# Peptides against a protein of PDB entry 3T6J: the designs that were tried, part 273

Target 1, 375 residues: chain A of PDB entry 3T6J
Amino acid sequence: PIVESYIGFIESYRDPFGSRGEFEGFVAVVNKAMSAKFERLVASAEQLLKELPWPPTFEKDKFLTPDFTSLDVLTFAGSGIPAGINIPNYDDLRQTEGFKNVSLGNVLAVAYATQREKLTFLEEDDKDLYILWKGPSFDVQVGLHELLGHGSGKLFVQDEKGAFNFDQETVINPETGEQIQSWYRSGETWDSKFSTIASSYEECRAESVGLYLCLHPQVLEIFGFEGADAEDVIYVNWLNMVRAGLLALEFYTPEAFNWRQAHMQARFVILRVLLEAGEGLVTITPTTGSDGRPDARVRLDRSKIRSVGKPALERFLRRLQVLKSTGDVAGGRALYEGYATVTDAPPECFLTLRDTVLLRKESRKLIVQPNTRLE
Target 2, 372 residues: chain A of PDB entry 3T6J as posed
Amino acid sequence: PIVESYIGFIESYRDPFGSRGEFEGFVAVVNKAMSAKFERLVASAEQLLKELPWPPTFEKDKFLTPDFTSLDVLTFAGSGIPAGINIPNYDDLRQTEGFKNVSLGNVLAVAYREKLTFLEEDDKDLYILWKGPSFDVQVGLHALLGHGSGKLFVQDEKGAFNFDQETVINPETGEQIQSWYRSGETWDSKFSTIASSYEECRAESVGLYLCLHPQVLEIFGFEGADAEDVIYVNWLNMVRAGLLALEFYTPEAFNWRQAHMQARFVILRVLLEAGEGLVTITPTTGSDGRPDARVRLDRSKIRSVGKPALERFLRRLQVLKSTGDVAGGRALYEGYATVTDAPPECFLTLRDTVLLRKESRKLIVQPNTRLE

## One batch from the design tools (peptide; made by RFdiffusion4, then SolubleMPNN)

Design b2_p25_6_s4 (from b2_p25_6, 8 letters changed)
Fold by OpenDDE base, seed 1:
Structure b2_p25_6_s4 (fold): chain B 375 residues (1-375), chain A 25 residues (1-25)
Amino acid sequence: as target 1 above (375 residues)
Amino acid sequence: MFTAGEVYPSSMSIEEGLENIANIE
């Protein structure tokens, strides 16, 4: 087997300022079969990047073909096990040197191993479909998230010599219609500039890329889904995201007005975006469980994903990227924190829903090092 | 990074993780 490993200060999610990496390490084995799918995605990446909802001027000047591998983790030393990784975590290096992507396949397998009777917040009619396609949809989402999410977009930079990596005269901000008015100065990074929202904001962007691009037929084809299967994968991917947005409330601390998990915050933001789109796309309905206690159901109208969801996500995702590219911290914070705010305002009453989420919280899965042998 | 909600998030402390493990029925 092909063995991969890493060790070092890598992820900064535990740093409130998103700057200091946690020391972690893993040993994993390459899953060749699954890696082949990601390789196909990589082969199409340059083309798919053009489908993202921002001008080419906001995309990387040159596409650098990354490595993308599916891994089965043997051991992981850290505070948590991710499902996917994109490294390095330095945007400048990603833009100039490239990056590597990995999907931790067996982690995903654990994640989607859910008992039907314990699956919360879904309509009964969706549960079987969700269980069936959660895994495959995760593969799609992780691939897009890592490769085309984290692997996309350009930061506008003025270097120490005063030179710009963009044409100030010709590049237009698609949101304002004006020339670019802000950028990163020498020494400024995404994390340093956006600080407390940087990690979650970036995860939100990456997740949004996943949702947005999973609608593209070529993407589903790459993963081997066509026809009804492709539509089901799309539906379940979006359904999973909106459900995750609800589940995310577990990771919000009302007393501190903060989020304890960047990805979950991101998913909540996406939920808010899709709820804002209205038109019956997403509905969260408080219910009463069979035990007589509060429950909830999230519904996603699959017929409105393309007509309502996609445009909403497109606009949002473009704004995320533009604000990121231009280093507009004020605008970015206003946008992101606006959607990340958790109140008890109707109709959603998210703080009340949080209580329901906590009430319905399942026991966390215990992930243990597998027994391995050569066969 | 992609983190599924059903797994231990990377942002969770060891202590929080241990607490969650202790609460597994």
Scores: peptide ipSAE 0.021, ipTM 0.584, DockQ to the pose 0.142
Fold by OpenDDE base, seed 4:
Structure b2_p25_6_s4 (fold): chain B 375 residues (1-375), chain A 25 residues (1-25)
Amino acid sequence: as target 1 above (375 residues)
Amino acid sequence: MFTAGEVYPSSMSIEEGLENIANIE
């Protein structure tokens, strides 16, 4: 088998300032079959990047073909096991040197193993569909998240010599209609500038890219989905995200007004964006469970994903990217923290919903190290 | 990085993680 490994200080999710990497490492075996799908995605990446909702001037100047591999993890040493990885975690290096993507396939498989009776917050009519397509939809989402999420966008930089990596005279901020007024100076990085929101913000951007681009027929075709199957994968992917946004409330600490998990915060933000879109796209309804205790249902109107959801996400995603590219920390923080705020204000009453989420919390899954064998 | 799980161990304290493990039994 083809073996891949890495080790070092890599991910900074446990650093409140997003700067210090946690020491981690893995040993994994390449899943050739799934890797082939990601290779097709890579082959289409340059074209798909053009589908992202920002001007080419906010995208990398030169497409650098990355590597994308699906891995079955044999061992993972760290505080948590990711479903996907994009490295390096330095945007400047991603722009100039390239990057590598991996999908931890067997980790995803574990995530898919949800029993129907334990599946919370979904309508009964959606549960079977969700179970059927959660896996495939996750594959799509992870691929897009890593490759075209983390792998997309340009940081505007002024180097030590005072030179800009963009034309100050011609590049226009699509949100303001004005010339670029802020950028990264020499020595400034995404993490150093955006600090406490950097990790979650970036995850939110990447997740949003996944949702946005999964609507593209070419993407689904790459993964082998067409027709009704493709639509179901889209639906389940979006449904999973909005559900995750609700589940995210578990990781909010009201007393400290803080989030404990970057990805879950990101998913909550996306939920808020989609709720804000209105028009019946997403509905969270408090209910009473069969046990007589509080419950909730998340409903996503699949017929409104493209008409309502996509435009809302497009606008939001563009704003995320523009603020990131320009190093506009103030604007970025205002935007992101605005959506990340958890209150008990109607109609959602998120703090109340949080209580429901906690009440319905599922047992933590245990991931056991796999064995490999020759067959 | 993408996380597929509803629970991410890195977001938990060691103590919380241990408690969650204990509750799976």
Scores: peptide ipSAE 0.024, ipTM 0.579, DockQ to the pose 0.117; fails the geometry check
Fold by OpenDDE base, seed 5:
Structure b2_p25_6_s4 (fold): chain B 375 residues (1-375), chain A 25 residues (1-25)
Amino acid sequence: as target 1 above (375 residues)
Amino acid sequence: MFTAGEVYPSSMSIEEGLENIANIE
């Protein structure tokens, strides 16, 4: 078997300033079959990047082709086991050797094992479809999220010599119609400029890329889905995201006006964007459970994903990218925090829904790590 | 030399963020 491992201070999600890494380590075995799908995605990456809703001038000048591997994890040490990883986080290494994306395949498989009776906030007629396609849709989402989400977009930079990595005279901001008015100076990075919102903002961008590009037939074909299956994968992927946006309320602390999980905050933001799109695309309905206590249902109209959802997400995703590229912290913060705000305003009454989410909260999950033997 | 853009290092979890995914019985 092909064995992969990493160990060290790697991810900085637990640092409020996104600087200090958490100590992590894993040992895993390569899943060759699933890795082949991701390699096909990598092979199509340059073409798929052109499908993203920003001008080529806001995309990377050169795409450094990464490795993408699906891993079956044997052991993982850390605060939590991720579904996907993009590494390294050292710029010098990324520039010289590129980067690697990994999907933790058997971790995803554990996430798929949700029992039907334990599924919260879904309509009964969606549960079976959700169970069937949750796994495959996750593979698609993780692949797109890591490779084309985190792997996309250009930062406009002025170097220490005063030179720009973009043409100031010809590059136009698609949101304003004007020339570029802000950029990153020497020594400034995404994390240093956007600070407290940087992680969640970037996760939101990456998740949005996943939702947006999963609509593309070529993507579904790469993962082996065509016809009705492809449409079901799309539907379940979007349904999972809007459900996750509701579940995300668990990780909001009203007293501190703070989010405790960057990914969950990102998913809530996406939910808000899709709710704002209106036209019956997403509906959250408070209900009463069989126990007589508060419950809720999320409904996604699959027929409106392309007509209503895609345009809404397109506009939002473009704004995220433009603000990121230009280093417009004020604009970026205003946009993102606006959607990340949790109030009890009608019609959604998110603080009330949060109480329902907490009431229906599942017990914390434990992943039992196996031992393996060579025979 | 200008970089093509920063790659944000990521650790993704779909439903539980960075927490464990499996239910405790």
Scores: peptide ipSAE 0.018, ipTM 0.513, DockQ to the pose 0.046; fails the geometry check
Fold by OpenDDE base, seed 2:
Structure b2_p25_6_s4 (fold): chain B 375 residues (1-375), chain A 25 residues (1-25)
Amino acid sequence: as target 1 above (375 residues)
Amino acid sequence: MFTAGEVYPSSMSIEEGLENIANIE
C-alpha cells in the first residue's frame, strides 16, 4: 500500500486569531480508486476555475496543478479529524510552489453514517434519497471545497518595494465598478487582516464554491454521475448544506454571541443566504415530533436551485471573493457577520430553532481508529 | 497565510473535538 503522513503545526482553527497552528499528524493509506476521481477533477481544475463568478483578474495568475489524494486514515492525532485537507496554509507557498489536497475517505464515511430513524430535520420523502446520495454528494463537495474552494482566488498585494501584483489602472472591482481601492500590504496576510472571521469566512467561501460548481455537469461527470443521478447528487448536496446550516445552531453560544466551530458558522451563513433568496427555495418549518416535542423540517425546492439558489449564491460568493482579494476587512466583516448573526426574529426565529436543534441533537460520534491486517 | 482548508464532521466543534479511540485487536 501507499502510505501518506504529515505532522506539524497545521490547522489554526483553535487560535482565536486564526494564526497559530495546532500540532497534529496522521498516517493513512491511499485509496487508489477514489484518488483517481480526484485526479480527474484536478485535470479539469483550470477550466473549472473559469466558471467561478469573479473576473480572471481576481483569480490566480498561474494555475499550479496540485496533488489530490483520497486517504484512509489509520491514525490521526489532533483535536479533530477533518474530512478534507488543503495544505500548506500559506498563500505565498500555494501560489508559488503549489498545494496538496487530501480527502480522508473513511472519516467521511463515519461523518455521514446516519440511520434513517435518527436522521433529523428532513422530510420523510427526502430521507431515503439523502441516505443514498449523502456519501457521493459529500465526495463531490469535499473535492470542490478543497481543490477549487481553498485553491482559488487571488489576493491583491503591494510588496515591500511598492509593486503591485495587479494592474491598478485596468483591474475593476466587479461590485463597485471602480478601480481597486484596497489591497494587502507587505507583511499583511489573510489571517492577519481578517483575524477573527478569517477561518469561518474562508470555509464559507470554499463551501459556496462547492455548491456553486457542483451544478456544472462536468463536475458530476468526473465523479461518475449523469442524468437523474447527477441531479439527485446536486439536490442532496444542496439539501445537506441547508440542513447543516440548521444543525450549525448547536455550535452557537447565545450568551457570548460566539460560534464555536468555523465550518458550522459558515454553513449557517450559507443557509441565511439561501433563505434570503426567498421564492420558496428553502423553508424551515417548526413541527411537532412523534414524541410530542418540538421538531423542524428543512425543505429545499430542487426546481429552484438553478433559478433562485445559484444566482443568490453567485452574488454572495463573488462578494466574498472580491472583499477577500481587496483586503476589505470592514466590508468583509459587515457582510459575513451580518449573515452570521443569530437572533429570534421572525420568520425564522433561529434562537427558538436552536432549542429544537439541541433537543434533537445526536450523540457525538466517536472515531475508532483502525488497524491493518493481512488476509 | 491562509486558514487551513478542511472539512469537519458536523458533530465536531473547536471546543469539543472528536474522541479518537484506538482499535486494538
Scores: peptide ipSAE 0.017, ipTM 0.520, DockQ to the pose 0.139; fails the geometry check

Design b2_p25_7_s1 (from b2_p25_7, 13 letters changed)
Fold by OpenDDE base, seed 5:
Structure b2_p25_7_s1 (fold): chain B 375 residues (1-375), chain A 25 residues (1-25)
Amino acid sequence: as target 1 above (375 residues)
Amino acid sequence: VRIVLGGKAVPAAFNDTEMPFVAGS
């Protein structure tokens, strides 16, 4: 078997300022079969990057072909085991030196393992479809999230000598129609500028890339889905995301106005974007469970994903990227925190829904010793 | 060789581990 490992101060999710890494490490074995699937995505990455909703001037000047491997974790030390990783976490290094992607395949297997009777907040008619396609849809989402999410976009930089990595005279901000008015100076990084929102904002961008690009037929073909299966994978991927946005409320602390999980905050933001799109795309309905206690149902109209959802996500995702590229912290914070705000305002009444989420929550996963076998 | 993680299966999304000190609103 091929063994991979990493160790060091990697992820900054536990730092209030998003800068200081927590000590983390793993030892894993390469899953060759699953890695081959992601290699096909890598082979199409340069083309797929062009499908993202920003001008080429806001994309990396040169595509650096990354490694992408699926890993089966043997041991992991840290606050939690991720489903996917994109390293290094320095955007400047990603742009100049490249990056590596990994999917932690056996972690995904634990993540999507759900008993039907315990599957919350879905309509009964969606449960079987969700169970069937959650795994495959996760593969799609993680692949896109890591490779084309975290792996996309350009930071506008002025170096220590005053030189720009973009043409100040010709590059136009697609949101304002004006020339670029802000950038990263020497010594400024994504994390140092965006600080408290940096991690969650970047996760939101990456998740949004996943949802947006999973609509592209070539992506589904890469993952081996065509026809009705491809449409079901798309539907379940989007359904999972809007459901996750509701589940995210578990990780909000109202008393502190604080989020405790970057990815979940990101998913809540996406839910808010898709709710704002309206037109019956997403509906959250409070219900009563069979136990007589509060419950809820999330409905996604699959027929409106492309007509309503995609345009809404396109506009939002473009704004995220433009604000990131230009280092516009004020604009970025205003946008992101606006969607991340949790109130009890109608019609959604998110704080009330949070009570329902907490009532319906299950115990967090405890990952224990792995087992090895021949397959 | 396949390595399988053991643990309690629960309804969850990927990367759902709690990481405190993330900015909210």
Scores: peptide ipSAE 0.031, ipTM 0.576, DockQ to the pose 0.175
Fold by OpenDDE base, seed 1:
Structure b2_p25_7_s1 (fold): chain B 375 residues (1-375), chain A 25 residues (1-25)
Amino acid sequence: as target 1 above (375 residues)
Amino acid sequence: VRIVLGGKAVPAAFNDTEMPFVAGS
């Protein structure tokens, strides 16, 4: 078998300032069959990057072909096992030296298993589709999230000699129509500059890239989906995201006004963006469960994903990238924290919904006892 | 060779493990 491993201070999710990595490590075996799908995605990555909703001047100057492998984890030491990883976590290195993407395939496989009766917050009519396509949609989302999410975008930099990595006279900020007015100085990084919001903001950008690009026919083709299957994968991917945004409320601490999980905060932000889009795209309805206790239902109008959802996400994603590229911390924080705010304001009443989410909370998955088999 | 992880199957999204950096519930 082909064995991969990493170890060290890598992920900074547990650092409030987003800078200090947690010590972790894994040993994994390459899943050749699943890796082949990601290799096809890599082969299309340079073209797909052009589909992202920012000017080429806000994208990497040179495409660096990354590795992307699906890994079956034998052991993982850390606070949690991710589904995907993009390393290194330094944007400058990603842009100049390259990066590696991995999907932890057997972690995803555990997440694929769903008991219909325990599937919360979905309409009954969506449950069977969700169960069927959750796995495939996760593969698509993880691939896009890692490769084209974390692997995209340029940081505008002025080096120690005063030289810029962009033409100050010709590059225009697409949000303002003006020349670039802010950038990263020598020694400034994404994490150091955006600090407390850096991790969640970047996850939000990556998740948004996934949702946005999963609408592209070429992406679905790469993963082997066409026709009605492709549309169902898209629908379930978006449905999963809006559901995850509701589930995310578990990880908000009202008393401290803080989020405890970067990815979940990101998913809540996306939910808020899609709710703001209106037009019946997303609806959250409080209900009463069969047990007589509070429940809720998330509805996503499939017919409005492209007409309402995509444009809303496009605008939001572009703004995320522009603020990231320009190092506009004030603007980035204002945007992101605005969508990340949890109140009990109508119509959503998110704090009340949080109580419902907590009431319906399932126990965390405990991943143990890896085994090997021939398939 | 496929490595299969054991565990409780619960409806969840990927990367849903709690990575707390603040105190409280």
Scores: peptide ipSAE 0.026, ipTM 0.580, DockQ to the pose 0.157
Fold by OpenDDE base, seed 2:
Structure b2_p25_7_s1 (fold): chain B 375 residues (1-375), chain A 25 residues (1-25)
Amino acid sequence: as target 1 above (375 residues)
Amino acid sequence: VRIVLGGKAVPAAFNDTEMPFVAGS
């Protein structure tokens, strides 16, 4: 088998300022079959980047073909095992030197094994479909998240010599219609400027890219889905995201007004965006479970994903990117923290829903005792 | 060679994670 490994100070999620990496490492075996799908995605990446909802001036000037590999993990040392990895975590290096993507395939298989009777917050009619397509839809989401999420967008920079990596006279901010008014100065990075929101904001951008681009037929074809299957994968991917946004409330601490998990905060933000879109796209309904205790149901109207969901996500995702590119921390924080705020305001009553989420909480799965077999 | 991971629904001492994971899935 082909063995891959990495080790070092890599992920900064445990740093409240998003800058200092946690020491981690893994040993894994290449999954050739799944890697082939990601290779096809890489082959289409340059074209798919053009489908993102920002001008080319806000995208990387030069596409650098990355590696993308699916790995079956033998051992992982760290605070948690990710589903996917995009490295390096430095946007400047991603822009100038390129990046590598990894999907931890067997981690996904374990993490997302769900029993129907334990599946919370979905309507009964969605449960079987969700179980069937959760894995495949997540492969799509991870691929897009890593490659075209983390791998996309340009930071506007003024270097130490005063030179800009963009034309100040011609580049227009698509949100304001004006010339670019802010940028990263020499020594400023994404993490240093956006600090406490940097990790979650970037995860939100990457997740949004996944949802947005999974609507593209070429993406589904790359993963081997066509016709009704492709539509079901799309539906389940979006359904999973809105459900995850509700589940995310577990990781909010009301007393401290803070989030304890960057990805879950990101998913809650996306849920809020899609709820704000209205028109019956997403509905969260408090219910009573069979046990007589509080429960909830998330409903996503699949017929409104393209007509209502996509435009809402497009606008939001563009704003995320524009604020990121321009280094507009004030605007970025206002936008992101606005959607990340958890209150008990009607109609959603998120603090009340949080109590329901906690009540229905499933025990966290631990990835332990890996073994190998010949296939 | 296929590497299979254990730990399906194994209770954890800590529920918080900073890595890409959907809690409750």
Scores: peptide ipSAE 0.045, ipTM 0.635, DockQ to the pose 0.212
Fold by OpenDDE base, seed 4:
Structure b2_p25_7_s1 (fold): chain B 375 residues (1-375), chain A 25 residues (1-25)
Amino acid sequence: as target 1 above (375 residues)
Amino acid sequence: VRIVLGGKAVPAAFNDTEMPFVAGS
């Protein structure tokens, strides 16, 4: 088998300021079959990057073909096992030197091993579809999240010599219609500027890229889905995200007004964006469970994903990128924290829903003693 | 060669890094 490994100070989630990496490492075996799908995604990456909702001036100047491999993890040493990885975690290096991506495929397999009777917050009609397509939709989402999420966008930089990596006279901010008024100075990084929101904000951007681009037929084709199957994968991917946004409330601490998990905060933000879009796209309905205790149902109108969801996500994702590119911390924080705020305001009553989420909390899965087999 | 992971559900809270991508899914 082909074996891959990495070791070092990589992820900064445990740093409150998002800057200092935690020491971690893994040993994994290459999944050749799944890697082939990601290779096709890489082959289309340059084209797909152009489909992202920002001007080319906000994208990397030069496309650098990355590596992308699906890995089955044998061992992972760290505080948590990701589903995907994009490295290095430095935007300047990503845009000048390139990056590599991995999907931890067997981690995803553990994650989507859900029993129907334990599946919370979905309509009964969606449960079987969700169970069927959760795995495939995860593969799509992770691929897009890593390659085209974390792998996309340009930081506007003024170097130590005072030179800009963008034309100050011609580049226009698509949100303001004005010339670029802010950028990263020498020594400033994404994490150093955006600090406490940097990780969650970037995850939100990457997740949003996944949702946005999974609507593209070419993406689904790359993963081997066409026709009704492709539409089901799209639906389940979006449904999973809005459900995750509800589940995210578990990771909010009302007393401290803080989030304890960056990805879940990101998913809550996306839920808020899609709820704001209105038009019946997303509905969260409090219910009573079979036990007579509070429950809830998330509904996503499949027919409105493209007509309502996509435009809402497009606008939001563009704003995320523009604020990131320009180093506009004030604007970025205002936008992100606005959507990340959890109140009990109607109609959603998120604090009340949080009580329901906690009541219906599922046990997390621990990865235990992997085995190898020949196929 | 495939590596199959066993998963066991246990009562626990996630932190910032614990299964970050698929946490809560």
Scores: peptide ipSAE 0.025, ipTM 0.610, DockQ to the pose 0.207; fails the geometry check

